# Designs tried in a protein design run: peptides against a protein of PDB entry 2ODG. Part 27

Target 1, 89 residues: chain A of PDB entry 2ODG
Amino acid sequence: MTTSQKHRDFVAEPMGEKPVGSLAGIGEVLGKKLEERGFDKAYVVLGQFLVLKKDEDLFREWLKDTCGANAKQSRDCFGCLREWCDAFL

## One batch from the design tools (peptide; made by RFdiffusion4, then SolubleMPNN)

Design b2_p13_8_s1 (from b2_p13_8, 7 letters changed)
Fold by OpenDDE base, seed 5:
Structure b2_p13_8_s1 (fold): chain B 89 residues (1-89), chain A 13 residues (1-13)
Amino acid sequence: as target 1 above (89 residues)
Amino acid sequence: RLEELYLEAAKKA
């Protein structure tokens, strides 16, 4: 599947203090909802991703339940974190 | 899931 520039920008470098909205699939609406739940930084969502042992179904379900992400948004976000981990973890 | 609860608790600390 073809990736977005937002995805490529995220996976290209250490994520540092990037906000949660920097994740592919996470726009303004989802970002605000995640921030309200304490997921303000991309690395906090990474933490959830890792706690779920990088399981796609579990993570995408969690994201849907947490901020209302649709199938594409959760897929994009999962792919973003997966490829970042492949490069830096 | 239990793992989700753990992370939520950590964020509130």
Scores: peptide ipSAE 0.034, ipTM 0.610, DockQ to the pose 0.343
Fold by OpenDDE base, seed 3:
Structure b2_p13_8_s1 (fold): chain B 89 residues (1-89), chain A 13 residues (1-13)
Amino acid sequence: as target 1 above (89 residues)
Amino acid sequence: RLEELYLEAAKKA
């Protein structure tokens, strides 16, 4: 499957202090919900991703339960973090 | 069932 420019921009460099909304699949609506739950930076969501041992099903389930992400949004977000980790972790 | 693995749970601890 193809990736978005947003995905490519995220995985191309260290994430630093990028906001949670910089993650592929996380738009304004999901970003606000994540921020309300304390996930304001992309690296905090990365932390959740790593705590779940990079498991796709667990992470996507968590994202759905936490902010109401649909299948595409959770897939895009998971893929974004997976590829970032492959490059920089 | 997975709450103990969520960062949200860790934040509250």
Scores: peptide ipSAE 0.040, ipTM 0.617, DockQ to the pose 0.443
Fold by OpenDDE base, seed 2:
Structure b2_p13_8_s1 (fold): chain B 89 residues (1-89), chain A 13 residues (1-13)
Amino acid sequence: as target 1 above (89 residues)
Amino acid sequence: RLEELYLEAAKKA
């Protein structure tokens, strides 16, 4: 499958202090919901991703339960973090 | 439950 430019922009560099909305699959609506739950930075979501041991099913379920992400949004977000970790972790 | 694996810092925010 092809990736979005948003995905490519995220995985191309250290994430630093990027907001949660910079993650692929996370738009304004989901980003706001995540921020309200304490996930204001992309690296906080990365933390949850790592606590779940990079498990796709667990992470995507968490994202769905936390902000209401649909299948595509959770897939895009997971793929974004997976590929970022492959490059930088 | 999956909630047991949530980050504590986020729960308190």
Scores: peptide ipSAE 0.039, ipTM 0.630, DockQ to the pose 0.478
Fold by OpenDDE base, seed 4:
Structure b2_p13_8_s1 (fold): chain B 89 residues (1-89), chain A 13 residues (1-13)
Amino acid sequence: as target 1 above (89 residues)
Amino acid sequence: RLEELYLEAAKKA
């Protein structure tokens, strides 16, 4: 399936200090909710992705429970982190 | 289920 430019921009380079809102699928609303829960940087969400052993169902369920992400948003976010890890881990 | 693996839970330790 197709990806967004936001996805391509994220997976193309080291993550660094990018804010959580830089992740594909994470807009202003979800980003604010994640920040309020302590997930202010993309690398903190990466940490959650990794402790869940890159499991799609577990990660997407976590994201839904944590910030109210819908199916499209959680899929985009998962795919973004998966492809970033494939390139840089 | 696997709540113990959530970073949010780990932050409470």
Scores: peptide ipSAE 0.037, ipTM 0.618, DockQ to the pose 0.427

Design b2_p13_8_s2 (from b2_p13_8, 6 letters changed)
Fold by OpenDDE base, seed 5:
Structure b2_p13_8_s2 (fold): chain B 89 residues (1-89), chain A 13 residues (1-13)
Amino acid sequence: as target 1 above (89 residues)
Amino acid sequence: RLEELRLKAAKEA
């Protein structure tokens, strides 16, 4: 699969205080829903990703249930965090 | 399992 520029921008550097909306697959709509549930920073979603032991199915299901992400959005977000972890974790 | 892990993460978020 190919990646977006948004994905490449995210995985290229430490995520620091980047907002949740900086994650690939997370637009304005999903970002607001995540923020309402307490997931306001990308690193909070990273925390959930790690708590779920980097499991793709668990994470994508969580994302769908939490903010209504569709299959592409959850795939993009998972891939973004997976590759970030491969580079920096 | 998923529900338990969600709750764990939510408490720390």
Scores: peptide ipSAE 0.040, ipTM 0.642, DockQ to the pose 0.668
Fold by OpenDDE base, seed 1:
Structure b2_p13_8_s2 (fold): chain B 89 residues (1-89), chain A 13 residues (1-13)
Amino acid sequence: as target 1 above (89 residues)
Amino acid sequence: RLEELRLKAAKEA
């Protein structure tokens, strides 16, 4: 599967204080919903990803349940965090 | 399992 420039921009460097909307698959709509649930920074979603032990099915289900992400959005977000972790964790 | 992990995540948030 191909990746977006947004994905490549995210995985290329430490995420620091990047907002949740910087994650691939997370647009303005999903980002606002995540922020309302306390996930305002990308690193907070990373925390959830790690608490779920990097499990794809669990994370994508969580994302769907939390902000209404569809299959592509959750796939993009999962892949973004997985590849970031492969590079920096 | 997911429920337990979500609970864990909530405790760490």
Scores: peptide ipSAE 0.039, ipTM 0.639, DockQ to the pose 0.508
Fold by OpenDDE base, seed 3:
Structure b2_p13_8_s2 (fold): chain B 89 residues (1-89), chain A 13 residues (1-13)
Amino acid sequence: as target 1 above (89 residues)
Amino acid sequence: RLEELRLKAAKEA
């Protein structure tokens, strides 16, 4: 499987204040739903990812339940955060 | 706000 340019752009540099929509798999629709639930920055979703101990099943289930992400969207988002953490954490 | 965020973060853990 290949990654998107959006994924590569995210994992290549510090996260900073990037909006939640900068995460791979998170488009306009999912981003707005996450923002409505208080997850407005990528680092807030990172926090959720870490609280769930980087567990793929737990995180992807959470993302689905929180914003309605499908399997590909949740996979892309998980992979994005996993690889960012591998590089910077 | 912090209390609410803690609940959200720990909800599915």
Scores: peptide ipSAE 0.034, ipTM 0.642, DockQ to the pose 0.179
Fold by OpenDDE base, seed 4:
Structure b2_p13_8_s2 (fold): chain B 89 residues (1-89), chain A 13 residues (1-13)
Amino acid sequence: as target 1 above (89 residues)
Amino acid sequence: RLEELRLKAAKEA
């Protein structure tokens, strides 16, 4: 599948202190909701991704339940974290 | 399964 520039920007470099909104699929609306739930940095969402053992269905369900992400948003976010981990973890 | 893993994540957060 084709990826966004936002995805490419995220997976190309160390995550550092990037905000949660830097994740592909996470816009202003979802980012605000995630921040309200304590997921303010991309690395906090990465932590959840890893605790869920990188399982796509579990992570995407969690994201939907936590911030109301739709199917495309959760797919984009999962793919972003998966490819980042493949490159850097 | 998801419920158990969410609990683990919540404790670590």
Scores: peptide ipSAE 0.039, ipTM 0.639, DockQ to the pose 0.517

Design b2_p13_8_s3 (from b2_p13_8, 7 letters changed)
Fold by OpenDDE base, seed 4:
Structure b2_p13_8_s3 (fold): chain B 89 residues (1-89), chain A 13 residues (1-13)
Amino acid sequence: as target 1 above (89 residues)
Amino acid sequence: KLEELYLKAAKEA
């Protein structure tokens, strides 16, 4: 499968203070819902990803339950964080 | 509460 430019931009550099909406698969709608639940920065979602021990099924289920992400959105977001961790963690 | 979400996630992991 191919990745988006948004994915490539995210995994290429340190995460810093990037907003949650900078994650692949997270658009304006999902981003606002995540922010309302306290997940305003990408690194907060990274924290959840790590607490779930990088498990794909658990993370994608959490994202679906938290903001209503569909299968593609949750897959894109998971892949984005996985590849970022491969590069920087 | 965000901390409660993390505790729940840790339990499920």
Scores: peptide ipSAE 0.027, ipTM 0.581, DockQ to the pose 0.201
Fold by OpenDDE base, seed 2:
Structure b2_p13_8_s3 (fold): chain B 89 residues (1-89), chain A 13 residues (1-13)
Amino acid sequence: as target 1 above (89 residues)
Amino acid sequence: KLEELYLKAAKEA
């Protein structure tokens, strides 16, 4: 399937200090929950993604458990970080 | 367990 513009905007450039809500799949609701858990910046979620060895199932499960992300949201977020890493890591 | 792979800094915050 196609990616969102939000995804394309994120993977196109270094993430710097972008907020967690800039990640594809992470809207206002999930972003707020992530921020409450200490994940205020996209790079903090990136850190978790890397600690989990970029494993899709582990990351998506973590995201679900952490902020209640559904399947689409976790897929979008994972894909966003995966492609960003492919380009910049 | 999966929780063992979570960022410790985040868990401790």
Scores: peptide ipSAE 0.030, ipTM 0.584, DockQ to the pose 0.450
Fold by OpenDDE base, seed 1:
Structure b2_p13_8_s3 (fold): chain B 89 residues (1-89), chain A 13 residues (1-13)
Amino acid sequence: as target 1 above (89 residues)
Amino acid sequence: KLEELYLKAAKEA
């Protein structure tokens, strides 16, 4: 599958203090919902991704339950974190 | 704690 420029921008460099909204698949609506739940930085969502042992089904289900992400949004977010980890973890 | 949030979220997933 193809990726977005947002995905490519995220996976290209260290995550640093990037906001949660910098993750592929996470727009303003989902980002605000995640922030309300304590996930204000991309690295906090990364933490959850790692706690779930990088499991796609578990992470995508969590994202759906936490902020209402649809299938494409959760796929994009998962892929973004997976590829970032492949490059930098 | 954030740790509790992670654990709770993981269990709910």
Scores: peptide ipSAE 0.028, ipTM 0.590, DockQ to the pose 0.200
Fold by OpenDDE base, seed 3:
Structure b2_p13_8_s3 (fold): chain B 89 residues (1-89), chain A 13 residues (1-13)
Amino acid sequence: as target 1 above (89 residues)
Amino acid sequence: KLEELYLKAAKEA
């Protein structure tokens, strides 16, 4: 499936201190909800992704439960982190 | 607060 420019920008370089909102699928609304739960940086969500052993179903369910992400948003976010990890881990 | 985040993550895993 096609990816967004936001996805491509994220997976192309080390994520460093990028905010959670830089993740594909995470807009202003979801970003604020994640920040309220302590997930303010993209690398904190990466941490959750890794704790869940990169499992798509578990991660997407977690994201839905945590910030109300819909199917597309959770898919985009998962894909963003998966491809970043493939390149940099 | 860090401990709370990890506790949450552990419950989800």
Scores: peptide ipSAE 0.024, ipTM 0.571, DockQ to the pose 0.161

Design b2_p13_8_s4 (from b2_p13_8, 6 letters changed)
Fold by OpenDDE base, seed 4:
Structure b2_p13_8_s4 (fold): chain B 89 residues (1-89), chain A 13 residues (1-13)
Amino acid sequence: as target 1 above (89 residues)
Amino acid sequence: KLEELREKAAKEA
């Protein structure tokens, strides 16, 4: 399956202080919900991704429970973090 | 089981 430009922009460079909304699959609605839960930066979500040992099912379920992400949104976000880690971790 | 694993991982973070 193809990726979005948002995904490509994210995985192409160091994460730095990018906001949570920079993650593929995370729009304004989900981003605000994540921020309200303390996940204001992309690297905080990366931390959760790593704590869950990069497990797709665990991460996508967490994301759904935390901000109400649908299947596509959680898939896009997971893939974004997976490919970023492949490049930089 | 999935939820249990998720909760455990979150608490140990």
Scores: peptide ipSAE 0.024, ipTM 0.603, DockQ to the pose 0.279
Fold by OpenDDE base, seed 5:
Structure b2_p13_8_s4 (fold): chain B 89 residues (1-89), chain A 13 residues (1-13)
Amino acid sequence: as target 1 above (89 residues)
Amino acid sequence: KLEELREKAAKEA
């Protein structure tokens, strides 16, 4: 599988205060929906990812149900957080 | 099972 430049940009450096829309797979539409549900920063979604114990199926289903992410969007977002954690956590 | 675990974890977050 290949990754996007957006993915590479995200996993290459500390997350800091990056908005939720900086996550791979999260565009403006999904980002706004996540923000409305209280997930305004990428680190808040990271928190949910960790609460779900980094489980791919759980996280991707959560993301789908929370903001309507499709399979590719949830895959990209999961992979983004997984690889960020591998580098920095 | 997955749905139940997901919802529980989401509430805890």
Scores: peptide ipSAE 0.028, ipTM 0.617, DockQ to the pose 0.366; fails the geometry check
Fold by OpenDDE base, seed 2:
Structure b2_p13_8_s4 (fold): chain B 89 residues (1-89), chain A 13 residues (1-13)
Amino acid sequence: as target 1 above (89 residues)
Amino acid sequence: KLEELREKAAKEA
């Protein structure tokens, strides 16, 4: 299974101040829910990803519980952050 | 269990 262009765009450059919606798997609906919970920037979600020690199951479960992400959305988001960290962290 | 682990991880950070 290939990654999306959104994923490739995200992992290709520093995160900076990119909005949470720039994360792969996070569309308008999930993005709004995350923003309402205080996760307005991609780097805030990155923070949670790191707090959870980059654990896939924990992160994906957190994302599901936080914004209602389904399996594909949480997988895409996790993969996006994992590969970004591999490149830049 | 994942819920418990998540909460623990968050509190320990």
Scores: peptide ipSAE 0.024, ipTM 0.606, DockQ to the pose 0.221
Fold by OpenDDE base, seed 1:
Formats: C-alpha cells, structure tokens, sequence
Structure b2_p13_8_s4 (fold): chain B 89 residues (1-89), chain A 13 residues (1-13)
C-alpha cells in the first residue's frame, strides 16, 4: 500500500524531539491520549516499538489498547516507525 | 495470548 505525506515527512529525517502527533496514523485525538499516558514524544513510542522487538502484532495491539487506534491508524504508525528504523537505526 | 505477550515484554523492559 501507499504511504502518506506525513509518513514520508517522518521517515525522511532524524526523529529528534518530534511530538507524538508527528507519527503517521496519530492524529490529535490519539496524540492527546498517548500524551496523557506519558508518550508525549515520538521517540517514547519508538522506545515501546523497540521494547516489543518491532513485532507488528504486539505493537499494534499495544497502540490500540493505549490510545484506541483502529487498524489503519496502527498500521500507519507501525509502518512509520519500521521504515524510520530501517533508515536510521 | 497477544495481551499476555505484550505484558511480558513490558515487564522485561
């Protein structure tokens, strides 16, 4: 499947201090929920992604449980982090 | 099962 411009913008450069809302699939609603759970920066979600050993099913379920992400949102977020890691990790 | 795996991963972090 194709990616969004948001995805391309995220994977194109170092993550730095980008907010959690910069992740593909994470809009304002999901972003606020993640922030309330302590995941305020994209790199914190990256940390969870890595703790789960980049497992797609585990990460997507975690994201669903944590902020209520639907299947597309969790897919977009997972793909965003996976491709960022492929480029920079 | 998937939830258990997630929780285990979190505890091992």
Amino acid sequence: as target 1 above (89 residues)
Amino acid sequence: KLEELREKAAKEA
Scores: peptide ipSAE 0.025, ipTM 0.592, DockQ to the pose 0.229

## One batch from the design tools (peptide; made by RFdiffusion4, then SolubleMPNN)

Design b2_p14_1_s1 (from b2_p14_1, 6 letters changed)
Fold by OpenDDE base, seed 3:
Structure b2_p14_1_s1 (fold): chain B 89 residues (1-89), chain A 14 residues (1-14)
Amino acid sequence: as target 1 above (89 residues)
Amino acid sequence: LIEEGVRKAKELLK
């Protein structure tokens, strides 16, 4: 499958203090909802991804329930974190 | 603020 430039930019370098909105699939609307729930940095969402043992179905369900992400948004976000971890974890 | 989100993830692991 194809990826976005946003995805490629995220997986290319250490995550650092990047905001949650830097994750592929997370736009302004979802980003604000995540921030309201305390997930303001990409690494906080990474933490949830890891707690869920990198399980795609569990993570995508969590993301949907937490911020209302649709199927494409949750897929893009999952893929972004998976590939980042493959490169840096 | 993350307490509910973390709790939900914990529940999904059951």
Scores: peptide ipSAE 0.521, ipTM 0.921, DockQ to the pose 0.138
Fold by OpenDDE base, seed 5:
Structure b2_p14_1_s1 (fold): chain B 89 residues (1-89), chain A 14 residues (1-14)
Amino acid sequence: as target 1 above (89 residues)
Amino acid sequence: LIEEGVRKAKELLK
């Protein structure tokens, strides 16, 4: 499975205050929906990822329920956070 | 503001 440049850009450095839209799989539409629900920063979504114990199925279901992410979007977002954590957590 | 989203995650952990 190949990754996007957006994914590579995200996992390459500490995420700091990056907006939620910086996450791979999270475009403008999903980003706005996440922001409306209070998940405005990538680190807030990271928090949910960690609360769910980095479980792929749980996180992807949560993301779908929260913002309507499809399978590819949730997969890309999960992979982005997983690889970021492997590098920096 | 994130309460609903957090609640959803909590439910998934059960």
Scores: peptide ipSAE 0.513, ipTM 0.918, DockQ to the pose 0.137
Fold by OpenDDE base, seed 1:
Structure b2_p14_1_s1 (fold): chain B 89 residues (1-89), chain A 14 residues (1-14)
Amino acid sequence: as target 1 above (89 residues)
Amino acid sequence: LIEEGVRKAKELLK
């Protein structure tokens, strides 16, 4: 399955202080909702990803519950964090 | 602000 340039840009380097909206699958709408819930940085969402033990189903459910992400959005976000962790964690 | 989101994640682990 192909990835977006946004995904490739994110997984290519340490995420540092990148905003939550830099995550693949997280557009303006979901980004604002995540920010409103306190998840303003990508690393905060990474924290949840790690707390959930990198479990795809749990993370995608969490993301859906937290910001209303659909299946595509949660899949893209999960894949983004998974591949980032494979490279840098 | 993250309290609810963090709690939700913990609940999913149970």
Scores: peptide ipSAE 0.530, ipTM 0.923, DockQ to the pose 0.139
Fold by OpenDDE base, seed 4:
Parts: sequence; C-alpha cells; structure tokens
Structure b2_p14_1_s1 (fold): chain B 89 residues (1-89), chain A 14 residues (1-14)
Amino acid sequence: as target 1 above (89 residues)
Amino acid sequence: LIEEGVRKAKELLK
C-alpha cells in the first residue's frame, strides 16, 4: 500500500510538540474534534496508542468513538503511529 | 478534558 506525504513527513522525525492534526488521517475536521476532547498534541494520541498495546482494532475503534474517524482515516492514523514507533520508540 | 477518552480506552482493554 502507498502512503501520503503527510505520513512520510510524520514518520521521518521525532514528533516533539507536533499538533494532533499532523497525524496522517487526521484532517482539520477530526483534528478539531480531538482537540475539543483534550487530544491537542500528536503525543497524546500516541499515548492512547501505547495504552492500547499497539492493537490495531482497539486503537481504530477508540479513534472512531472519540472523533468519528472513518475506516480510512483510522487506518492512516494507526499506520502513521505504528511506523513512527518502529523508527523511534 | 482527556478523561473521557482515556476512560474509553480503559474499557476497550477489559
């Protein structure tokens, strides 16, 4: 499968203080919803990804429940965090 | 603000 430039930009470097909207699959609509729920930084969502033990089904369900992400959005976000962790964690 | 989101994750792990 191919990835977006947004995905490649995210997985290429430490995430630091990057906003939640920098995650692949998280556009302005989902980003605003996540921010309203207190998930303003990418590292906060990373925290949930890790709490869920990097489980794809659990994380994608959580993301759907939290901000209404569809299947592609949750897949892109999960893949983004998985590859970032493979590189930097 | 993240309390609800964290709670949801906790429930998914049960």
Scores: peptide ipSAE 0.508, ipTM 0.917, DockQ to the pose 0.138

Design b2_p14_1_s2 (from b2_p14_1, 5 letters changed)
Fold by OpenDDE base, seed 5:
Structure b2_p14_1_s2 (fold): chain B 89 residues (1-89), chain A 14 residues (1-14)
Amino acid sequence: as target 1 above (89 residues)
Amino acid sequence: LIEEGIEKAKELLE
């Protein structure tokens, strides 16, 4: 699968204080829902990704349950975090 | 705010 520029921009550098909306697959709608639930920074979602032991099915299910992400959105978000971790963790 | 989201993850790990 081809990645988006948003994905490439995210995985290219340290995460820092990037907002949750900077994650691939997370647009304005999902970003606002995540922020309302306390997941305002990308690193907070990274925390959940790590707590779930980088398991794709668990993380994507969590994301769906938390903000209503569809299959593509959750796949893009998972891939974004996985590749970031491969580079920097 | 974050507690419910964390709880969901805990349940998925069970």
Scores: peptide ipSAE 0.468, ipTM 0.907, DockQ to the pose 0.136
Fold by OpenDDE base, seed 2:
Structure b2_p14_1_s2 (fold): chain B 89 residues (1-89), chain A 14 residues (1-14)
Amino acid sequence: as target 1 above (89 residues)
Amino acid sequence: LIEEGIEKAKELLE
């Protein structure tokens, strides 16, 4: 399926210190909610993605419960992290 | 701050 430019920009390079809002599917609203919960950097969310063993259903459930992400937002975020890991992990 | 989020993930793994 078609990906966003935001997705392509994220998966193209090392994550470094990118803010959580740089993740595909995570806009201003979700980003602020994640930051309020202590997930301020993309790598912190990556950590949770890895703890959940890269499981799509578990991660998307977690993201929904944590910041209220809808189906598209959680799908985009999961896909972003999955492809980043495929390239760099 | 991340404690609740981490705990939620632990619950999902159980």
Scores: peptide ipSAE 0.474, ipTM 0.909, DockQ to the pose 0.136
Fold by OpenDDE base, seed 1:
Structure b2_p14_1_s2 (fold): chain B 89 residues (1-89), chain A 14 residues (1-14)
Amino acid sequence: as target 1 above (89 residues)
Amino acid sequence: LIEEGIEKAKELLE
């Protein structure tokens, strides 16, 4: 599958203090919901991704339950974190 | 604020 420029921008460098909205698949709507739940930084979501052992199904379900992400949004977000980890973790 | 999200993740791991 093809990736977005947003995805490429995210996976290209250490995420540092990037906001949660920098994650592919996380737009303004989902970003605000995540922030309201305390997941304001991309690295906090990364934390959940890692706690869930990088499991796609578990992470995507978690994301759906946490912010209402649809299948594409959760897929994009998962892929974003997976590729970031492959590069930097 | 992240407590609920963390708890959910724990549940998924069970």
Scores: peptide ipSAE 0.483, ipTM 0.911, DockQ to the pose 0.138
Fold by OpenDDE base, seed 4:
Structure b2_p14_1_s2 (fold): chain B 89 residues (1-89), chain A 14 residues (1-14)
Amino acid sequence: as target 1 above (89 residues)
Amino acid sequence: LIEEGIEKAKELLE
């Protein structure tokens, strides 16, 4: 699969204080919903990714339940966090 | 807010 420039920009550097909307697959609609649920920073979603032990099915289900992400959005977001962790964690 | 999202993750792990 090919990745977006948004994905490449995210996985290329420490995420620091990047907003949740900087995650691949998370646009303005999903970003607002995540922020309303308290997940305002990318690192907070990273926390959930890690709590779920980096399990793809569990994380993608969680993301769907939390903000209504579709299959592509959850796939893109999972891949973004997985590759970031492979590089920096 | 965030507590609800965290609780959902806990349920998925059970």
Scores: peptide ipSAE 0.395, ipTM 0.885, DockQ to the pose 0.135

Design b2_p14_1_s3 (from b2_p14_1, 7 letters changed)
Fold by OpenDDE base, seed 2:
Structure b2_p14_1_s3 (fold): chain B 89 residues (1-89), chain A 14 residues (1-14)
Amino acid sequence: as target 1 above (89 residues)
Amino acid sequence: LIEEGIKKAKELLK
């Protein structure tokens, strides 16, 4: 399926210190909520993605529970992290 | 700050 430029920009290079808002599917609203919960960097969310063993259903449920992400937002975020891991992990 | 989020993830793994 079609991806966003935001997705492509994220998966194209090492994550480094990118803020959580750089993840596809994570806009200003969700980014602020994640930051309020201590997830200020993309790599912190990556950590949860890995702890959940890259499981899509578990991660998307976690993201929904944590910041209120809808189906598209959680799908985009999951896909972003999955493809980044495929390239760099 | 991340304790709640981590706890939630751990619960999902059970």
Scores: peptide ipSAE 0.440, ipTM 0.903, DockQ to the pose 0.137
Fold by OpenDDE base, seed 4:
Formats: sequence, C-alpha cells, structure tokens
Structure b2_p14_1_s3 (fold): chain B 89 residues (1-89), chain A 14 residues (1-14)
Amino acid sequence: as target 1 above (89 residues)
Amino acid sequence: LIEEGIKKAKELLK
C-alpha cells in the first residue's frame, strides 16, 4: 500500500509533543474526539499502541471504540505508529 | 477522561 505525505512526515522524526492530529488517519473530527477523551498528544496514543502490545486488531478496535475511526482511518493510524516504532523505538 | 480509554484497552487484553 502507498502512504500519505502526512504518514511520511510523522514517521520521519521523533514525535515529541506533536498533537494527536498529526497521526496519519486522524483528521480534525477524530482528533477532536480523541482530545475530548484525554488523548491530546500523539505520544498518548502511542502509549495505548504499546499497552496493546502493538497488536493491529486490538489497537484498531480500541481506536474505533474511542473515537469512531473507520477501517481506513484505523489502518492508517496503526501503520503510522508501527513504522514510527520500527524506526525509533 | 483518559481513564475510560485506558480501561477499554485493558479490557481488550483480557
């Protein structure tokens, strides 16, 4: 599969204090919902990704349950975090 | 806030 420029921008560097909306698959709508649930920074979502042991099905289900992400959005977000971790973790 | 999201993740691990 091809990736977006947003994905490439995220996986290219340490995420630091990047907002949750910087994650691929997370637009303004999902970003606002995540922020309302306390997931305001990308690293907080990374934390959930790691707690779920990098399991794709578990993470994508969690993301759907938490902010209503559809299949593509959750796939993009998972791939973004997976590749970031492969590069930096 | 965040506690609910974390709780959901914990439930998925069971």
Scores: peptide ipSAE 0.374, ipTM 0.881, DockQ to the pose 0.135
Fold by OpenDDE base, seed 5:
Structure b2_p14_1_s3 (fold): chain B 89 residues (1-89), chain A 14 residues (1-14)
Amino acid sequence: as target 1 above (89 residues)
Amino acid sequence: LIEEGIKKAKELLK
């Protein structure tokens, strides 16, 4: 699958204090919902990704349950975090 | 604030 520029921008550098909305698959709607639940930074969602042992099904289910992400949104977000971790973790 | 989200993840690990 072809990645978005948003994905490439995210995986290219340390994420630092990037907002949750910088994650691929997380737009304004999902970002706001995540922020309302306390997941305001990309690194907080990274934390959940790691707690779930980088398991795709578990993470995507969590994301759906937490903010209502659809299949494409959760897939894009998972792929973004997976590739970031492969580069920097 | 993130407690509910963390709880959900913990449940998924079971």
Scores: peptide ipSAE 0.415, ipTM 0.895, DockQ to the pose 0.137
Fold by OpenDDE base, seed 3:
Structure b2_p14_1_s3 (fold): chain B 89 residues (1-89), chain A 14 residues (1-14)
Amino acid sequence: as target 1 above (89 residues)
Amino acid sequence: LIEEGIKKAKELLK
């Protein structure tokens, strides 16, 4: 499975204070919805990913319910966080 | 603002 440049840019370095919209699969529409729910930084979504024990199905369901992400968007976001954690956590 | 989001994640773990 191929990845986007956005994915590669995210997983290549510490995420620091990157906005939630920096996550692969999260565009302007989903980003605004996440921000409205208090998830303004990528690390806040990372927190939910970790609370859910890195479980793909649980995380993708949570993301769909929280911001309306479709299957591709939630897959891209999950993969982005998984590979970032493999590199830095 | 994140309280409901966190609550939902906790519920998924049950």
Scores: peptide ipSAE 0.384, ipTM 0.884, DockQ to the pose 0.138

